# Peptides against a protein of PDB entry 6IDX: the designs that were tried, part 226

Target 1, 380 residues: chain A of PDB entry 6IDX
Amino acid sequence: KELAKLSADVTFATEFINMDGIIVLTRLVESGTKLLSHYSEMLAFTLTAFLELMDHGIVSWDMVSITFIKQIAGYVSQPMVDVSILQRSLAILESMVLNSQSLYQKIAEEITVGQLISHLQVSNQEIQTYAIALINALFLKAPEDKRQDMANAFAQKHLRSIILNHVIRGNRPIKTEMAHQLYVLQVLTFNLLEERMMTKMDPNDQAQRDIIFELRRIAFDAESDPSNAPGSGTEKRKAMYTKDYKMLGFTNHINPAMDFTQTPPGMLALDNMLYLAKVHQDTYIRIVLENSSREDKHECPFGRSAIELTKMLCEILQVGELPNEGRNDYHPMFFTHDRAFEELFGICIQLLNKTWKEMRATAEDFNKVMQVVREQITRA

## One batch from the design tools (peptide; made by RFdiffusion4, then SolubleMPNN)

Design b2_p22_6_s2 (from b2_p22_6, 14 letters changed)
Fold by OpenDDE base, seed 1:
Structure b2_p22_6_s2 (fold): chain B 380 residues (1-380), chain A 22 residues (1-22)
Amino acid sequence: as target 1 above (380 residues)
Amino acid sequence: SAREEALKGLIKRHIERRKKSL
């Protein structure tokens, strides 16, 4: 207990480190010796002192043994661990992951995001905060090839639902630190959209062109069985499709694929349109048909609007930007759905279509409508 | 790098949280 208090002092820490004091603390943890009276209390103070000493940055985190890492990970993964030991073990794992790529690799092998879910189901907001902070540390330190796996683990309805029900909808006010950790998790998850946002459509890729054709089919041929593969479309069918792509509000109604060659938002805009068309089909058909039947120059160009809205949402949500230490603004909607960005797009495209009608906008007013919609989204 | 600055920010927040909660 006194060692834990003294370990907060840099002078004491320096002297204690020079006396191999950290090595003694690590060996106490590694031994796992439960034979001592007040073992849990002694272990809690040992872990506190270790973490305080290491947080001075005098000693490299790479000095810790694999046995030590396994013991700490064991306190996080085992049921019925004392809350004081659990909290300190989560804090140590977080610090290890943040300070060392070598320790990240070892910890990522010993613990899963699934094991941390149990620590989110508790009423203790400090435990919940350390659990999310550890998830965020693992996510930030993950190599690019594993980031999608971390997001898929987060997008799993279970983890998202647990955060929503036990953290966001919990019986306690969300503290600023928890709000920051929720913000960090949101930013790290939305950054996975960067790849799609920066992916240009290939106008020669038939599979990508078939998605644009599927958007046309859903809007105008909703009763026609998908079994009519786009066979060798006669020139009349190609001319018909050009009219339909104009009614869909593409800028390049001859070759809509060209509208997706600009990055941002690239293919991410097409993903949003396809999601809307498949998941919210009635809303999609309504928006398209209401504007396709207008002859009054007040038609809202859906395709152009969807592309520019996707770009705007990427700008508002700062897609591709890493977490800032000063921010704590998170969107609760992010935790309500696994495809929260596409759902936000679906809400915002309806808002855009409504705002366009209310303003009696023409194609010349497009930028003014987008500015009004931006202000509406950022004030909500 | 932007990643290094984000990492420094998380380390700072960790230390500040630890000092308040442990």
Scores: peptide ipSAE 0.563, ipTM 0.959, DockQ to the pose 0.856
Fold by OpenDDE base, seed 3:
Structure b2_p22_6_s2 (fold): chain B 380 residues (1-380), chain A 22 residues (1-22)
Amino acid sequence: as target 1 above (380 residues)
Amino acid sequence: SAREEALKGLIKRHIERRKKSL
């Protein structure tokens, strides 16, 4: 207890470290000797002192043994552990992951996100905060190939739903530190969209062109009698598609793939459009057909609007930007759906279409409509 | 790098949280 209190002082820490004091603390943890009276209390103070000493940055975290890591990971994976030991063990693992790439690799093998999920279901907000902070540390330190796996583990409807139900919709006010950790998790998850946002469409890729053709099919052929088989000559068919792509509101009516060559938003805009068309088909068809039937120059160009809205959402949500220390602004909507970005796009494209109608906008008013929509989204 | 700055920010927040909760 006194050691834990004194370990906060840098002068004491320096002297204690010079006396191999950290090595003694690590050996106490490694021994796992449960035979001592007040073992849990002694262990909690040992872990506090160890963490406080190591947080001075005097000793490399790489000095810790695999046995020590396994003991700490064991305290986090055990269903029945003292809350004081659990909290300190989560804090130690967080600090290990943050400070050492070699320790990250070892910890990522010993601990699953599934084990950390159990610590989110508790009523203790400090435990919840350390569990999310450890997830965020693991996510930030993950190599690029494993970030998608962590995203998939977050997209495991379980982690998101547990955060929503046990943290955000919990019977307790969200503290500033929890809000920051939720913000960090949101930013790190939205950064997985960066690849798609920066991916240019290849206008010569047939598979990518087939997605644009599917958007046309869903909008115009879904209600068409299948007896109008597209069997009329190739030129009439090409001319028909050029008309359909104009009605869809693409800028390039001949080759809509050219509209997706700009990055940002690149292929991410096409992903959003395809998601809307498949998951919210009635909404998609309504938006397209309401504007495609207009001859009054007040048509909202869906394709152009979807691309510019995707770009705007990337700017508002800071897609590709890393977490800032000073921010704590998270969007609760991000935790309501596994495809939260695409769902937000689906809400915002309806808002854009409504705002366009209310303003009686023409193609010349496009930038003014986008500015009004930006203000509406940023105030919500 | 921006990633190193984000990491430094998380380390700082960890230390500040630890000092308040432990």
Scores: peptide ipSAE 0.571, ipTM 0.961, DockQ to the pose 0.859
Fold by OpenDDE base, seed 5:
Structure b2_p22_6_s2 (fold): chain B 380 residues (1-380), chain A 22 residues (1-22)
Amino acid sequence: as target 1 above (380 residues)
Amino acid sequence: SAREEALKGLIKRHIERRKKSL
């Protein structure tokens, strides 16, 4: 206890480190010997002192043994650990992951996001905060290939749902630090959209062209009795598709694939359109048909609107930007659905379509409508 | 790098949190 208190002082820390004091503390943890009276209290103070000493940055975290890491990871994975030990163990793992790439690799092998989920299902907001902070540390330090796996672990209905139900909808006010950790988690998750946002459509890729064709099919063939497609030659089909792509509101009616060659938003806009068309089919069909049946120049161009809205959402959500130390703003909606970005797009495209109608907009008003929609989205 | 700045920010927030909670 006295050592933990003294370890907060940099002068004492320097002297204690020079006496190999940290090595002694690590060995106490590594020994795992539960035979001492007041072991839990002693261990809690040992872990506090260790963390305080290491946080001075005098000693490299790379000096930590694999045995020590396994003991700390063991305290996080054990269901009956003292809350005081658990909190300090989460804090130590967070610091290890943040300060060392080599320790990140070792910890990522010993601890799964699934094990950390159990620490979110508690009433202790400090434990919840350290658990999310450790997830965020792991996410930030993950190589690009493993970030998608962490996202998939987040998209595993459990982590998101548990954060929503036990943290956001909890009976306790969210502290500033928890709000920051939720913001960080949101930013790191939205950064996974960056790849799709920066992916250009290949106009020669048949699979990508088939998605655009599927958007047309869902919008226009769902109401057509299949019996009356006359065997009109390939040219009449191309001319029909050009009309359909115009009614869908693509800028390039001849080759809609060209509208997705601009990055941002690239393929992410097509992903959003396809999600809307498949998951919210009635909403998609309604939006498209309400505008395709208009001859009054007040048609809302769905394709163009969807692309520019996707780009706008990427700008508002700062897709591709890393978390900033000073920000605590998170969107609760991000935690309400597994496909939160696509759901947000689906809400915002309806808002855009409504706003377009209310403004009696034409194609010349497009930028003005987008500005109004931006203000509406940023105020919600 | 932007990642190094983000990392420094998380380290700082960790230390500030630790000082308040431990």
Scores: peptide ipSAE 0.571, ipTM 0.961, DockQ to the pose 0.861; fails the geometry check
Fold by OpenDDE base, seed 2:
Structure b2_p22_6_s2 (fold): chain B 380 residues (1-380), chain A 22 residues (1-22)
Amino acid sequence: as target 1 above (380 residues)
Amino acid sequence: SAREEALKGLIKRHIERRKKSL
């Protein structure tokens, strides 16, 4: 206990480290010797002292044995552990992951996000915070290929829903540190959209062109009486599609694929449009048809609006930016749905369409409408 | 790098949290 308290002092830490004191502490943990009276209390103070000493950055984390790592990971994976030991074990694993790539690799093999989920289902906010902080550390240190797997594991209904129900909707106020960890998790997850945001559409890719054609089909062919068999002329068909792409509000009515060649938002805008069209079909059709039936120059260009809105949402959400230590702002909506970005897009495109109507906007007012919508989104 | 700065930020927040909770 006194060692743990003194280990917070850098002068004491330096002298204790020079006396091989850390090696003694690691051996105490490695021995696992439960035969001592007050073992749990002694272990908790040992782990505190170890972590405080190591957090001075005097000794490399790479000195830690695999046996020690396995003992600490064991305390996190065991269902019956003292809360004091669990908290310190989570904190040690977080520090190990943050400070060493070699320890990250070893810990990522010993611990799954699934095991950390159990530590979110508790009433202790400190345990929850250390569990999310460890997830965030693992997420930040993960190679690019494994980051998508971690996000997929987050999208696996359990982690998101548990955070929502046990952390965000908990019967207690969220502390600033928990809010920061939720912010970090949100940022790291939204950064997976960066690839799609920076992916240019290839106008020659038939599969990508078929998505644009599917948007047209959902908007116009779902209501078309099958009696309009597409007349045999390829030219009449092309002219029909040009009209439909104009009604959809694409800037390039002849080749809408060209509207997705600019990055940002690239293909992410097309993903959002397709999600809206498939998941919120009635909303999509309503927005398109309400504007396609207007001959009064007050039509809202859906395609252009969806692209610019996607870009604006990427800017607001700072897609591609890494977490800032000073920020604690998170969007609860991120935890309500697996496709939270696309759902946010679906809400915001309706807001845009409403605002366009209320302003009696024309194509010349487009930028002004977008600024009003930006202010509305950022104040909500 | 931006990743290194984010990592330093998380380390700092860890230390600050530890000092308050442990």
Scores: peptide ipSAE 0.570, ipTM 0.961, DockQ to the pose 0.870

Design b2_p22_6_s3 (from b2_p22_6, 13 letters changed)
Fold by OpenDDE base, seed 5:
Structure b2_p22_6_s3 (fold): chain B 380 residues (1-380), chain A 22 residues (1-22)
Amino acid sequence: as target 1 above (380 residues)
Amino acid sequence: SAREEALEGLIKRHIERRKKVL
């Protein structure tokens, strides 16, 4: 206890480190000898002193042994560890992951996000905070090829639902630090959309064009009795589709694929449209048909609106931006659904359509409608 | 890099969090 307090002093820390004191502390952890009276208390103070000493930045985190890492990871993975040891062990793992790519690799082999989920189901908000902070550290340090796997682990209904139910909807006020960690997790999760946001549609890719054709099919062929389209030649079909793509509100109604060549939002806009059309089919059909049947020039161009709304949502959510140290603003809504971005898009496109009608907008008012919608989204 | 700055920010927040618990 005295050592842990003294370890906060830089002068003491320097002298203690020069005496190999930090090596002695690491060896105490590595030994794993649970047989001593007051072992848990002694270990908790040892881990505290170790953290305080390492916080001075005098010693590289790369000095720690694989045995030390395994012991700390073991304390996080064991179900009956003292809360004080667990908290310090989570803090040590977080520091290791943050300060060293080599330690990140070793820790990522020893612990899974699934093991950290159990530490979110507790009433102790400090443990919950360190568990989310460790997840965030692992997510930030993950190589690009492994970020999608971490995303999939987050999209595993368990982590999101547990954060929602045990952290966000918990009976305790969310502290500023927990709010920051939730913000960081949200930002890192939205950064997974960056690839799709920056993916240009290939206008020559038939599979991508078939998605646009599926949007047309869902909107127009779902209500039309299939009996009335006799074998009119390829040109009449092309002219029919051009009319349908105009009614869908694409800017390039001849080749709608060209509307998705702009990045941002690229293919992410098409993903949102397809999600709306498949998951919220009645809402999609209603929005499209209400505007396609209008002869008054007050039609809301769905395709253009969906693209610009996707871009706006990417800007509002800062998709592709890294977490800022000073921010603590998280949106609870993003923890309510596995496809939270697409669900937000589905809400916002309805809001846009409503706002367009209320404003009696024309195509000339498009930017003004988008500005009003932006203000409505940012105030909600 | 922006990633290094984000990492430094998380390190700083981690240190600040520990100082409040001790």
Scores: peptide ipSAE 0.428, ipTM 0.918, DockQ to the pose 0.798
Fold by OpenDDE base, seed 3:
Formats: sequence, C-alpha cells, structure tokens
Structure b2_p22_6_s3 (fold): chain B 380 residues (1-380), chain A 22 residues (1-22)
Amino acid sequence: as target 1 above (380 residues)
Amino acid sequence: SAREEALEGLIKRHIERRKKVL
C-alpha cells in the first residue's frame, strides 16, 4: 500500500527502479502464487505500484514478459475477479496497448472484444469506462485490415446494444470520462466510412452502374413484373432511362455515375441511397415520386440532394478526423442502430425534402436549403 | 502525425483517469 502511494513520486520511482524493484513486482504477478494471506489486496497494490512506476516512462513497456501479459489478461477474462484487481488489470492492458505496438499484438491474441463486453454489463461505471477505453486503444492500434473486424465486432449487435442499455440508458449520469470514451469509439467507428467516402465511382464498372439502375427500378418499376427481361429495344430505352435519371434528380441525366466521381462523398452517397431504397423502400419511393411528378420548378433533386447531404453529414460527423482529447460530445443515435449513419441519412433526407417544400425552393435556392438543413441537424 | 497526437491524447486521458480513480 505504501509502495503504491510512493510510486507516484518520480524520485522514489527512480530509486526503486534502479534497485530492480519493478522486476520484483512483475515476478510477483507472473508467479500467480495465491499462498499469501490477503493475496487480493497485495495484488491490487502490486498492480497499482507497477502502473505508477511505468507511468514515469523510465522503463519501456516492452520489458514485460508474455507470462505477465497472460496473467493480466487472465484477470480480465476470468469470472468473479476482485473489482480492484479487474480495474487495475484493464488499466495495465490499456497502457500496454497504447504505449507499445508489440504489446498490442500479443494482447490482441490473448483477449477478445467479447470478453470485454462482460465488463460493460456491470453497474460500476469505472469498470465500464476502462473496458471501453481498452476497446478504443485496441481499435486505434489495430492495423487497417483488423479495424474492419473490430467494427464488425462493434456492429455485432451485442456491443452496441450493451453500451446503449447499460451505459447510455443506465440509471446513472454519464461522467465526462465515459462521454469522452463514447466519443472516441464513435469517431473511430465513423472513420471506417472514410474509405467509401474517398472511393470514386468508376463510370465503366457495370456492377456499380447496376446499383444506379436498381435505384431507378425500385422508384419506377416497382409495379412491373421482373419477368420483362431487358429485350433488344436499346435506343428508346436509353432515352427513357435519361428521363428517369432526370426524375431521380441526378445532375448528369445521361450518366448518373459521374455524380459519384466527386470525393467526398464518393461511393458513400450511393451506399446511403441504396440502403434507403432497400430498407426504407416506401420512404424512398415517396420522396422520389413526389418530386418526379412535379411539373413546376419546385422539384427537390433527390440524387443531388442525397450526394450533398452525405457530404454534409461527413463534415458534421468529422468522418476521417481522429479523436481529440478535449471532446466529449457523442451522438446517442450512433448506438441505437447497427447502420446508424445510413439511418441518420434517411432521417436527414426526409428533413431536407420537407425543408425544401416549406421554403418553396427552386434549384437556385439549393445552397440556402442545405444551409438551413445543416443548422437543423447541428441543433438536434 | 494526427494519429500520434490522438494516441498521446488517449495516453494523457488514461493517466488523468487513473489519478482520479486509483
């Protein structure tokens, strides 16, 4: 206990480290020897002293053995561990992941996000905070190929739902530190949209063009039996499709694929439009047909609006920006749905369409409508 | 880099959190 308190002093820490004191502490953990009276209290103070000593940056985190890592990971993965040991073990793993890429690799093999989820289902907000902080550390340190797997593990309905139900909708006010960790998790998850946001559509890719054709089909052919195979009447059909793409509100009526060559928002806008068309088909059809049936200059161009709204949402949500230490603002909506960005797009496109009608907007008012919609979204 | 700054920020927040709770 006194060692743990004194270990916060840099002078004491320097002297203790020079006496190989930190090695003695690591060996106590590595031994796993439960033979001592008050083992749990002794271990909790040992782990505290170890953390305080390592925080001085005198000793590299890479000095720790694989046996030490396995013991600490064991305290996090085992049921019915003392809360004091669990909290310090989570803190040690977080520090290891943050300070060393080599330790990240070893820890990522020994612990799963699934094991950390159990520590979110508790009433202790401090344990919940350390569990999310460790998830965030693992997410930030993950190589690009594994970040999508971690996001898929987040999108595994369990982590999001547990955070929503046990943290956000918990009977306790969210502390500033928990709010920061939720913000960090949100930012790191939205950064996975950056690839799609920066992906240009290839106008020559037939599979990508077939998605635009599917948007047209859902809007205009929903009553037509799929049995009418694309028969040989090619030129009259091309002219018909140009009309349909105009009615969809694309800027390029001849080749709508050109509207998705701008990055941002690139292919992410097409993903949002396709999600709306498939998951919220009635809403999509209503928005498109309401504006396509207008013979007045007050039609809301859906295609253009969807692209610019996707770009605006990326700007508002700071997609591609890394987490800032000073921020604690998170969107609760991010935790309400697995496809939260696409659902937010679906809400905001309806708001845009409503605002366009209320303003009696024309194509010349487009930027004014977008500015009003931006203010509405940022105040919500 | 922005990634290094984000990492340094998380390390700092970790230390500040520990000082309040541990």
Scores: peptide ipSAE 0.418, ipTM 0.918, DockQ to the pose 0.840; fails the geometry check
Fold by OpenDDE base, seed 2:
Structure b2_p22_6_s3 (fold): chain B 380 residues (1-380), chain A 22 residues (1-22)
Amino acid sequence: as target 1 above (380 residues)
Amino acid sequence: SAREEALEGLIKRHIERRKKVL
């Protein structure tokens, strides 16, 4: 206990480390010797002293043995461990992941996100915070190929639902540190949208063109009597599509694929439009048909609006930006749905369409509508 | 790099959190 307190002093830490004191502490953990009276209390203070000593940055985290890592990982994976040991073990693992890529690799093999999820279901907010912080550390340190897998593992209904139910909807105020860790998790997850945001549509890719055609089909062919047999010549069909793409509010009515060649928001806008059309079909059809039936100059260009809204949402959510130390703002909605960005888009596109009508906007008012919508989204 | 800065931020927050609780 006194050693743990003194280990916070840099002078003491330097002298103690020079006496190989940290090696003695690591060996105490490695031994796993439960035969000592007050073992749990001694271990908790040993782990505290170890953390305080390592925080001075005098000793490399790479000095830690595999046996030590396995003991610490064991305390996190065991169902019956003292909260004091668990908290310090989570903190040690977080520090190991943050400070060493070699330790990250070893820890990522020994610990699953599923094991960390169990520590989110507890009534201790500090344990919950360390569990999310370790998840965030693992996420940040993961190679690019594994980040998508981690995000998919987070999109596994369990982590999101558990955070929502046990942390966000918990019977207690969220502390500033937990809010920060939730913010970090949100940012790291939204950064996975960056790839799609920066992906240009290839106008020659038939599969991508088929998505635009599917948007047209959902909007217009679902109501068209099957009696319009496809027997009208290829040119009449092209002219029909140009009209339909105009009614959809694309800027390029001849080749809507060109509207998705600008990055940001690139293909992410098309993904949002397709999600809206498939998951919220009635809302999509209503928005498109209500604007397409207007012979007045007050039609809201859905396609253009969807693209610019996607870009705006990327800017508001800071897609592609890494988490900063000073922010604690997270969106609870992020934890309510697996496709939270697309759901936000679906809410915001309805808000845009409403605002457009209320303003009696024309195509010349487009930027003014977008500014009003931005203010509405950022105040909500 | 922005990634190194984010990492340093998380390390700092970890240390600050530990000093308050541990």
Scores: peptide ipSAE 0.441, ipTM 0.923, DockQ to the pose 0.876; fails the geometry check
Fold by OpenDDE base, seed 4:
Structure b2_p22_6_s3 (fold): chain B 380 residues (1-380), chain A 22 residues (1-22)
Amino acid sequence: as target 1 above (380 residues)
Amino acid sequence: SAREEALEGLIKRHIERRKKVL
């Protein structure tokens, strides 16, 4: 207890470390010696002293043994561990993951997100906060190939639903620190969109062109009786598609693929459009047909609007930006759906279409409409 | 790097949080 308190002092810490004191503390944890009458209290103070000593940055986190890591991970995986030990163990693991890529690799082998989920299902907000903080640390330090797996584990309805039900919809106020951890988790998850946001469409990729054709099909062929004989020459078909792409509101009516060569938002805009068309087909068809039937120059160009809205949403959500230590703002909507970005796009494109109508906008007013929509989204 | 700076900020915040609770 006294050691834990004194370990907060840098002078004491320096002297104690120079006396190999930290090695003694690590060995106490490694030994697992449960034989002492006050083992849990002693261990809690040992872990506190260890954390306080390591916080001075005098000793590298890489000094810890694999046995130490396994003991700490063991305290997190055991269902009946003292809350004081659990909390300190989560904090140690978070520190290890944040400070060392080598320790991240070892910890990622010993601990699953599934084990950390159990610590979210508790009434203790501090334990929940440390559990999310460790998830965030693991997510932040994950190599690029594993980030998608962690996102899939998050998108696995379980983690988000547990956070939603046990943290966000809990009968208690969310503390500032929990709000920060929710913000960090949101940022790290939206950063997975960066790849798609920065991916240019290849106009020669047939699979990508087929997506644009599918958007046309969903919008216009849903009403067309199959009686239009396949025999109208290839040129008449090309001319027909150019008209359809104009009605879809693409900037390049001849080759809509060119509209997706700009990054940001690149292919992410096409992903959003396809999601809207497949998941919210009635909404998509309504938006397209309401504007395609207008000859009054008050048509909202869906294709252009979808691209610029996707870009705007990426800017608002700060896609590609790293988590800021000062921010605590998170969107509860992010936890309500597995495809929250695409759902947000679907809400915002309806808002844009409404705002366009209300303003009686023309193509010349496009930037003004986008500014009004930005203000509406950022105030919501 | 911007990533190192962001990580340093998060580490600092983690330390500050821990000092309030432990």
Scores: peptide ipSAE 0.355, ipTM 0.902, DockQ to the pose 0.854; fails the geometry check

